Peptides against a protein of PDB entry 6FRK. Designs and how they scored, part 275

Target 1, 411 residues: chain A of PDB entry 6FRK
Amino acid sequence: NEEVLNAMLKEVCTALLEADVNIKLVKQLRENVKSAIDLEEMASGLNKRKMIQHAVFKELVKLVDPGVKAWTPTKGKQNVIMFVGLQGSGKTTTCSKLAYYYQRKGWKTCLICADTFRAGAFDQLKQNATKARIPFYGSYTEMDPVIIASEGVEKFKNENFEIIIVDTSGRHKQEDSLFEEMLQVANAIQPDNIVYVMDASIGQACEAQAKAFKDKVDVASVIVTKLDGHAKGGGALSAVAATKSPIIFIGTGEHIDDFEPFKTQPFISKLLGMGDIEGLIDKVNELKLDDNEALIEKLKHGQFTLRDMYEQFQNIMKMGPFSQILGMIPGFGTDFMSKGNEQESMARLKKLMTIMDSMNDQELDSTDGAKVFSKQPGRIQRVARGSGVSTRDVQELLTQYTKFAQMVKKM

## One batch from the design tools (peptide; made by RFdiffusion4, then SolubleMPNN)

Design b2_p27_1_s3 (from b2_p27_1, 18 letters changed)
Fold by OpenDDE base, seed 4:
Structure b2_p27_1_s3 (fold): chain B 411 residues (1-411), chain A 27 residues (1-27)
Amino acid sequence: as target 1 above (411 residues)
Amino acid sequence: MEEELKKLLEELKKLNELYLKYQEILS
């Protein structure tokens, strides 16, 4: 029994190290799991694998819990949130994501760009904020981040903003000058929360970086970014251990909506390669896939209309980034879909749907939609004019539809 | 819950296969 336990723990420890979990934490977890497992209960014929997995899961949950309650903003008060982190951590993007998250919840939210070090930092923040309709402050002429932060915070306090997010300068390396600047900004604006933004892809460097920030600045919250890439998130455990601060949010992609409150159970499940089954169930229930039974039944009968194709495109668009859904499925890595192709594919789908919005019910509901258009070429011209596209684009849609209908007939 | 999850996974697999076919045709 002990040999089997040691073999299984070795596999789990290897998987955790491959997930960028710090070697010290993996060693501690191994000893804690050994101490928590009753070898007598393992002898009673219980599934040894499930028991070890449950013990590992329980110890990982403890590693994510710093024993400190996460800071939460107070409604009707002015909450100043200062962001700190290295360049390339996704800090500036995360400021916009957090601002958008609170704005969608009905908070009066604003952004301040106190990054004077990076050329074009304010332009980038302004572009992101404008796209999301978030009020922003910054300067093209002021070079002192303390002045910009102080003026911006004062302005938005006077305008009764509830969430005031301050983005600061990032550096490529831990520099004493960066920490001095961050401390000066923090002292001037007196933030209610200091958020450390960490890139999950830095792996084993997470502990040392998180510690360096905590030793200089009173970090109270952690946000982990780039959990949509190759990073399995093991570095997040190192950040919690080093900062003694809770993870409050995670970044799961490049889109402004690719941002969610941190949930311990789904995160640990994903870290162990178990997927996010609860999040998957919730997401699938939101999709109302019960309407897909009728579609699957039509597909089984080899019937496929332009309307059926339109409804499928709507379902794909409702799913959002399919990479996120795949990343919730056990054993499907985030790598299965190249990120660049999703936004372009969604834009193409939306264009095709816009063409179909100019079709009539007879065209949409025909079991041979391509033949309806081929018999009456004037329909192609009507649809092209109605959707603002070329007759070639409509013909290309009909060619794609015909390929799909042929594939469905072969299923 | 395991049977519902299995059905859900089968539906998602079908949707994925469909989505991949859509991407191939849209590429």
Scores: peptide ipSAE 0.022, ipTM 0.407, DockQ to the pose 0.128
Fold by OpenDDE base, seed 3:
Structure b2_p27_1_s3 (fold): chain B 411 residues (1-411), chain A 27 residues (1-27)
Amino acid sequence: as target 1 above (411 residues)
Amino acid sequence: MEEELKKLLEELKKLNELYLKYQEILS
């Protein structure tokens, strides 16, 4: 029995190390699991594998729980949230994601760019904020981040903003000058919450990085980014252990919607390769996929219209990055989709949908949409003018539709 | 719940197959 336990624990420990869980935490977990397993109960014919998996799961849940309640913003108050973290951690993107998340929930949200170190930081923030319709503040001329942060916080407090997010300089590495700047900003604006943004892809460096930030600034919350990747998120355990602060959100891609509240159970399930069945069910229920039975029947009959394609594009867009949905299915790794093309694919989908928005019902509902346009070329010119695209773009859409309709006929 | 989950997984699998085909067309 002990040999079997040790063998199974070795496999679990290997999998956790491959998931970027810190070696110290893996050792501690192994000891805790050994102490939690009653060998006598294991002898009684219970499924040893399930018992070990449950014990491992329970200990991982404890590792992501710092025993501290997460800070939450208060409605009708001015909540100042300061972001800290290295350049490339996804900090600036995460500021926009968090602002957008609260805005969609009916909070009056704004963004402040206090990154004076990175050239074009303010332009990047402005671009992201403008696209999301989030109010923003920053300076092209002021070089002191303390002044920018203070002025921006004061401005948005006076305008009765409820969520005031301050993005700071991250630089390329931890250095004393970065920490001094962060302390000066924190002292000036007196944030209600300091959020440390960590890149999950840094693997075993997560503990040392998280500790270095916590030792210098009063980190109260953690956001883990790049969990859409090969990073299985084991570094998140290290961040919680080092900061003694809860994970509040996770970033799951590059899109502004690729951001979700942290849920312990789904996260640990995903970390163990068990998938996120609960999140999958929730996501499928949100999609109202019951309406797709009629579409699946049409597809089985080899009927596929431009409207059917439009509805599928809407469904894909509602699903968000499909890599995330696949990563929720047990046995489908996050690696199934090449990350880099998702934003470009979504932009292409939106462009195609905009072209189809200029089509009429006769064109959309035709079983041979391409033939309708080929018989009357003036329709292409009308749609092109209506959507503000070239006639070539409309022809490319019709070509893509034809390719897809041919693929559907082969299903 | 297991049967509903199986149906849901089958529907998701079909949607995945469609999505992958769309990605191939959009790539």
Scores: peptide ipSAE 0.021, ipTM 0.477, DockQ to the pose 0.157
Fold by OpenDDE base, seed 2:
Structure b2_p27_1_s3 (fold): chain B 411 residues (1-411), chain A 27 residues (1-27)
Amino acid sequence: as target 1 above (411 residues)
Amino acid sequence: MEEELKKLLEELKKLNELYLKYQEILS
């Protein structure tokens, strides 16, 4: 029994080390798991693998829980959030992602660029903010980040902004001058939250970097970036251990919407290669796939209308990036679907839906929608005008529908 | 829960197959 336990623990420890979990944390976890497993209960014929997995899962959950409640912004108040982190951590991009996240939730959100060290930092922030329609502040001439941060915070406080995000300078090395600058900015603006942004791809260096920031500035929250399928989540555990601060969000890609609230259970499940079964269940339940039973029945009968196609496009659009859903399935990596093709496909689907929004019920509910349009070409012109597209775009949609309806008839 | 998950995974697989077919048509 002990040999089996030791063998399984060795496999788990290897997997955790391969996931960039710090070697000290893995050793501690191994000891804690050994102490938590009753070898006598393992002798009673219980699924030894399930017991070990549960014990490992429980100990990993403890490692991501700093025992401190995450800071949350207060609605109707002015919440100042200061970002700190190394250059290349994704800090500036993450500021924009967080701002966009709160803006989408109906918060009055703004961005301040207090990075005076990096050439083009303000231009980068301005570009990201403008794309997301987020108000921003910065200077091309002021070189003191304290002045920029103070003026920007004062400006946006006076304009009754609820979320005021301050991006600071990142450096390549843990330079004392960087930490002094961050401390001066923090003292001047008195942030409600200091967020350390960490790149998950730095692996075993996560602990030392996170500790260096925590030793110099009062980090209260962590955001882990570059948790796209290749990035090993183990660095997140190191960041929590070093900062004693909760992970509040994770960055899952390059897009402004590749940003989600941190959830402990799904994260640990994914780290163990178990997927996010709960998040998958929730997401699929949100899809109300029960409405798809009626569609599946229609599909079984070889009936497929433009409305049925529209409903399928809505379902695909509700699912969001399918790569994210697949990444929730155990054994399916996020790499299974190329991210670039998904956004283009979603834009194409949305265009097709916009064309169908200009169709009438007779056109949408016809079992031979293409024939309805072929019999009365004036319908194509009406739909084209209504949707602001060419008659060719409508004909292409009808051609695609016809191809799909033929595929359904062969199922 | 395991049976529900299995059913859900099968439904997701069907949706994925449908999505892939749509992508193939849209490409």
Scores: peptide ipSAE 0.019, ipTM 0.468, DockQ to the pose 0.119
Fold by OpenDDE base, seed 5:
Structure b2_p27_1_s3 (fold): chain B 411 residues (1-411), chain A 27 residues (1-27)
Amino acid sequence: as target 1 above (411 residues)
Amino acid sequence: MEEELKKLLEELKKLNELYLKYQEILS
């Protein structure tokens, strides 16, 4: 019995190490699981595999729980949320995702760019904020992040904003000067919550980075990004252990909607390769796949418009990377779709949708959209100018549409 | 829950088939 237990624990420990779980946490988990398993119950003919899996699951749940209640914003108050993290962690993108999340929930939300170190940081924030229709503040001329943060917070407090998100400078290295700047900003604006943003793809480096931030600033919340990648999220356990702070959200892609509240059970199930059935159900319900019946019916009638194609692209984009959906299904490994091809495909879809956004209703709703454009070439030039693309890009879209419409007619 | 999951899996399969067809045309 003990040999079988040790063999199975070795397999689980190997899988956890391959999931970027810190070696110290894996060792501790192995000892805790060994102590939690009653060897007498294992002798009684219970499925030893299920028993070990359940014990491992329980211990992983404990590692994700810091025993500290997550901060939540108070409705009708001004809640200042400061973001901290390394450059490339997805911090700036995550600020926009969090702002959009609260805005969609009916909170009066705004963004402040206090990143004066990175050239184009404010332009990036402004672009993201404008696209999401989120109010923003920043400066092209002020170089002191304390001044920008203070002025922005004061402005949005006076305008009765409920959620005030402050993005700070991210550096590539743990430099003392970065931590001093973060402390000066924190002291000036007195945030209600400090959020550490961590990249899940950094694997074993998660512990050391998370600890360095917690030792210098009062991190109260963690957000884990890039869980769409090969990262199974094992680094998140290291961040919780080091910061003693709860994970509040996860970033699951590049889209502004690729952001969800952290759920312990789905996360651990995914980490163990058991899939995320609850997240799959939630995601499919959010897709309102019932609205696809109308599209399936149109497809059955061999009618396919540019608008129908646009709606299909919207549905594909709402699904996010299909690899994430497959990774929620038990037994479908994350490796089933080459991740590099998905991002490029999504960028192509976004470009095609931007071209279609410059089309009129007559063009979009035509049963032969390509023929409408072929009869009046001036339409191609108008759409190209409106979308900021070449006339060739519009012709390529129409060629693709024609291929789709021909496939639909053959179905 | 098993029937809902089966229905969901069938809908996801249809979406995947559609997505694969779209990828083939976008490639």
Scores: peptide ipSAE 0.022, ipTM 0.475, DockQ to the pose 0.120

Design b2_p27_1_s4 (from b2_p27_1, 16 letters changed)
Fold by OpenDDE base, seed 2:
Structure b2_p27_1_s4 (fold): chain B 411 residues (1-411), chain A 27 residues (1-27)
Amino acid sequence: as target 1 above (411 residues)
Amino acid sequence: SEEEERKKLEELKKLRELYLEYEKILE
């Protein structure tokens, strides 16, 4: 039993190290897992593998939980959020993503560029902010980030902004001058939250970098960037351990929508290659797929209507990027759908829905929708005219429906 | 309960299969 345990723990430890989890954390986890596993209970014929996996999962959840509640903005107040992080961490992009996230939730959000060190920093922020229709502040002439940050914060406070995000200078090296500048900015604007942005791709360097920032500035939150399909999430554990601050969001790509609230269990599940089952459950539950019981019952009976297909298309559109959903499912990497194909797929989906919007209830609710149209070809022409498409487009939709309905009958 | 989680997992697997087939239809 102990040999089997040690072999499995070695495999898990190797996987965690390969995922850029800090070696000290992996060692601690190994000891904690060994202490948490009752070897006597393992002797009773319980699935030893499941028990070890569960123990590992629990210990990883503890490692990503700093025991500190994440700061949350207060509605109707001016919340100043200062961003700190190295150059190339994705800090500026993450500022825009966070601003967009809050704006989409109905927060009055703005961006301040206090990065005076990097040429074109303000232009980049302005470009991103303008694309997202987020108000912004910065200067082309002022070189003191304290002045820019102070003026920008004052301006947006006076305009009753609720979320005021301040982007600061990032440097390539841990320079004392950068930390002094960050402290001066923090002292001037008195941020409600300081967010450290960390690039997950830097691996074992995550701990040292996160610690260097925490030792100089009062980091209260962490955002981990570049958690695409190839990014090793283990650096996130190192950041939490070093900063003693919760991860609040993750960046999952280059697009402004590639940003999500951090969830512990899904993240750990993904880190272990188990997928984000809980996040998928949560997303599925958030969709009020309570109507899925009726769908699942219909699917169990091999019944599938054009209305059922329409409702599923609505669900797909509500779920957002399908690539994100697939990336939450165990064994499907985020790379399964190229982003380019997703927008095209969504446009195609919308076109199909527009065709179905021109169908009547008899056509939509038929258990054999294709047969209804085949018996009365005049229906195809009516739907085509109603939706402004060709009769061929309607026939293609019916062909797709028929393929799907045949699959459902085989389920 | 573990049984409810298992049921949800099975439902999610079915949904996954459904969505994967929708993707193929949308390709």
Scores: peptide ipSAE 0.015, ipTM 0.388, DockQ to the pose 0.142; fails the geometry check
Fold by OpenDDE base, seed 4:
Structure b2_p27_1_s4 (fold): chain B 411 residues (1-411), chain A 27 residues (1-27)
Amino acid sequence: as target 1 above (411 residues)
Amino acid sequence: SEEEERKKLEELKKLRELYLEYEKILE
């Protein structure tokens, strides 16, 4: 029994290391799990794998809990939020995502660009802010980030903004000059919250980076980015351990709405490859896929129309990138689709929908849409002309529909 | 309720199967 336990723990530890969990944390976790498991209870025929997974899950939940309450903004006050982090961490994008999140919640939100080091930083922030309709401040001529931050904060305080987000300079390396600049900015604007933005893809380097920031700046919150890629988020545990600060949000993609409040249970479930069932349920509920029950009922009855396929393509497009949805489903890794294939897949879906937009109600609502087109080949030519595609493209769509409808009939 | 969660989980599994087949169609 002990040999089996040790073998299973070795497998779990390997998977956690492959998920970028820090080696020291994995060792401590292994010891804690061994101490928590009663070997006698494991002998009683309970699924040993489930018991170990549950023990590992509980210990990982403790690792993401810093034992401190997350800062929350106060309504009717001016809340200054300063962002810190390395270049390439997604800091600037995350500032816009957080601003958009609060704006959608009915907060009067603004952005300040205090990054004077990177050429085009202000243009990038301005572009993102304008696209999201978020008020912004910055300078093309002022080189002192302290002046920009101070002027911007004062301006937006005077205009009664509730959420004032300040983006700072990022560098590729931990330089003393960067930390001195961050301290000067922090002292000038007196932020209510300092957010460290961390790239999940840096793996084992997360601990050293997070510690270096915490040792110099009073980091109170962490945001983890790039959880849409190959990064399983194990570095987030290192950030919490090093900063002793809670993760407040996660970045889950490149879109401005690919941003969500951090939830411990779903995150650990995803880290272990168990999927995010709760987050998937929440996303499905938010999408008001009210017609999914009706679809599932139709599918149970083996009925599937071209309209049903069109509605499913719309639902897929509303749910966002396939990789994000699949990465939330248990047993689908984040690696299932490469980012390049997603845009192409979405373009293909949009093309198929454009073909179906040229179909009539009789064609769309037929329980045997392929037969309607086969009986009257002139319909294919009409649809092809209406959608600006070849007759071959329409035939290919109908072939795909037929394959799918046959699968639904077998379900 | 646990029963509602189970129903939702079954719905999600069916959606998963649909998405997998849509991916194959989109490949």
Scores: peptide ipSAE 0.016, ipTM 0.422, DockQ to the pose 0.144
Fold by OpenDDE base, seed 3:
Structure b2_p27_1_s4 (fold): chain B 411 residues (1-411), chain A 27 residues (1-27)
Amino acid sequence: as target 1 above (411 residues)
Amino acid sequence: SEEEERKKLEELKKLRELYLEYEKILE
């Protein structure tokens, strides 16, 4: 029994290490699991594998709980949220995601760019903020981040903003000058919350980086980014351990909507490769995909129109990248889509939808859409002109549709 | 009900299969 337990724990420990869980935490977890498992209960014929998995799950849940309640903004107050973290961590993008999240919830939200170190930081923030219709502040001429942060916070306080997000310089390296700048900004604006943004893909470096930030600034919250790719998020455990601060949100991609509140159980389930069925259900419910019954019924009858394809592309675009959806379902690895292909795939989808926007109802609702176009080639030319694409692009769409419709008929 | 959740899960699995096929089109 003990040999079997040790073998199974070895497999779990290997999987956790492959998931970027810190080796110290894995060792501690192994000891805690061994102590929590009653060997006598294992003798009673219970599924030893399930017991070990449950014990591991419980210990991982404890590791993501810092024992500190997450800060939450107060409605009707001016809440200043300062972001800290390395350049390339996704900090600037995460500021925009958080701002958009609160804006969608009916908070009066704004963004301040206090990154004077990175050329084009303000332009990037401005672009993101404008796209999301979020008010922003920054300077092209002021080089002191303390001045920019202070002026921006004061401005937005006077305008009765409820959520004031301050993005700071991240630099590529942990430098004393960066930490001093962060401390000066923090002292000047007196943030209600300091959010450390961490890239999950840095693996074993998560602990050291998170600790370095916590030792210099009063980090009260963690946001983990890049959980869409190969990173299973084991580094998040290291961030919690080092900062003693809760994870409040996770970034799951590059899109502004690829941002969700941190949920412990779904996260640990995903970390263990069990999938996030709950998060998938929540996403499907948020999308009001109730119309999928009609689609599933059509699919059962082998009927698939260009409109049905268009509606599915809309659903896909609303749900975000396929990798996120697939990564929520048990048995699909997070590796299904390489990050580089997501933006290109979304651009392809948008192009295909733009072509379909130039189709008429007869073309869209035909159960044999490709045949409608083949019988009257002038339709291809009309659609091509209407969408500003080549006749070849329309033919490629029809070819893709035909392939998909054939697959649907085989289902 | 557990049965409604199970039906919803089956629908989600079918949606997944659809998404997998769309992913192949987007590659």
Scores: peptide ipSAE 0.022, ipTM 0.364, DockQ to the pose 0.172; fails the geometry check
Fold by OpenDDE base, seed 5:
Structure b2_p27_1_s4 (fold): chain B 411 residues (1-411), chain A 27 residues (1-27)
Amino acid sequence: as target 1 above (411 residues)
Amino acid sequence: SEEEERKKLEELKKLRELYLEYEKILE
C-alpha cells in the first residue's frame, strides 16, 4: 500500500512541477497528503487513485486560500485601486480590463496613468480606455508619478467616481528606485487596495517576484495574467503563499473581456489536468446555453439553419476566445488556438454575423439557406449591399454554412 | 447529482466537437 501511494504521489508531484508549482510547495503538499491519507482506509478496497486525487485537491485548495478576505469596493464611495507589477506582466492591460469589468457592472470607473518611465505608456492606456469608453487621466509632460497620481485621484474624487484605478511604472528588474517610487505613490494617494499583477508564464520565478513586491508595498490582492497560454498557473500558488493575498481575477487572453473573477475549484481542476468542468458549466449556464437542448435536439434531427449558426456565433463571442473554452474541457491543451488567431477569428465571426444581420427571416430560418440563395441570386446582392460586403463574402459565408449543415447531418 | 453532471459533461463534449469544427472552418 505504501509503495502504491508513493508511486501515485510521485506522478502527481511530477505533474504539479510540470504545471510550474514551486518545488517547496510540492514537497509540503506531498507530506500533507501522506499525513491526511489513512493507510487503513486505503486497504479497504476503495479506489486508491480517487482518494489520493481528493487529498491532493483539498491540499491545493488550501494553498490558494490565504485565509484573508478579498477586498471589495464599496458602492457610493470613492475606491482607489493601485496596480503594481513588473514590466511585461500585463499590468496596463489588466487595469483596463478591471475598469471595464466594473463599468459593465454599473460602477462609475476611471483610469490614471502614473507610468512616467515607459515611453508610450499613456498612449497605450489612452487607446485602451478610449476603446472601452472609460474616462482617463495622465500627462505627456509631467515626469513625477506622485504628482500625476495625486492630481488624477483628486480630479476623479471631485467628479464622484466610485472606482479610481492607478497604473504605475513597471521595470524589468527589481530595482530599489522602483519600489521607492511605488511607496511614494501609495503614500500620496492612500489606496484602498494595492493589486499585484503577475504573469503566470514566469513559472518558478513567481515566488521570488511576489515576495519582493510584498516586502516593499502592502499588496492586498493578486491578479494572474496569461493563463491562456502554456502556463498551467502553478505560479499563482507561489504568489498567494508569498503575498498572503487572495487572487481576485485572472487574465485569460488579450481581449478586454478576457478577464474573469478568480474561482478556486475550477483553477485547481485545470491545474491537475482535470479540466474546468465547473467553470465551463457555469459559463454555459451564464450564457443561457440551456437553449442548447433545443439546439442539440435540432442537431440530432440534422436541422441547422443560418439563425442557428448566428446564435452559435453569439454564444462563442459571449464565451470568449475558443482557446479559453477548449482549455476548460478535459483533454484539450490550452495550445489549440495560437494567440494571434483569436482576435482574427473573433473579427471573422463578427463579420459573418454582420452579413447575417442583413438577411431576412425566410433566409435565416430555412433548413437549406444555401438553396434559398442559389435559387434567387438577387438575395446575395441585397445582403451584400446591406452589409457593406462583396457578393463573394456572402458566398463564402453560404459555403461555410453548407459545410456546417453537412457536418450536422452526419452527427 | 453525479448523473446530471455526466449529462452536462456529454453535452459539453458535443459542444466541443461543434466548436472544433467551427474552428477548422474559420481557419
Scores: peptide ipSAE 0.024, ipTM 0.367, DockQ to the pose 0.194; fails the geometry check

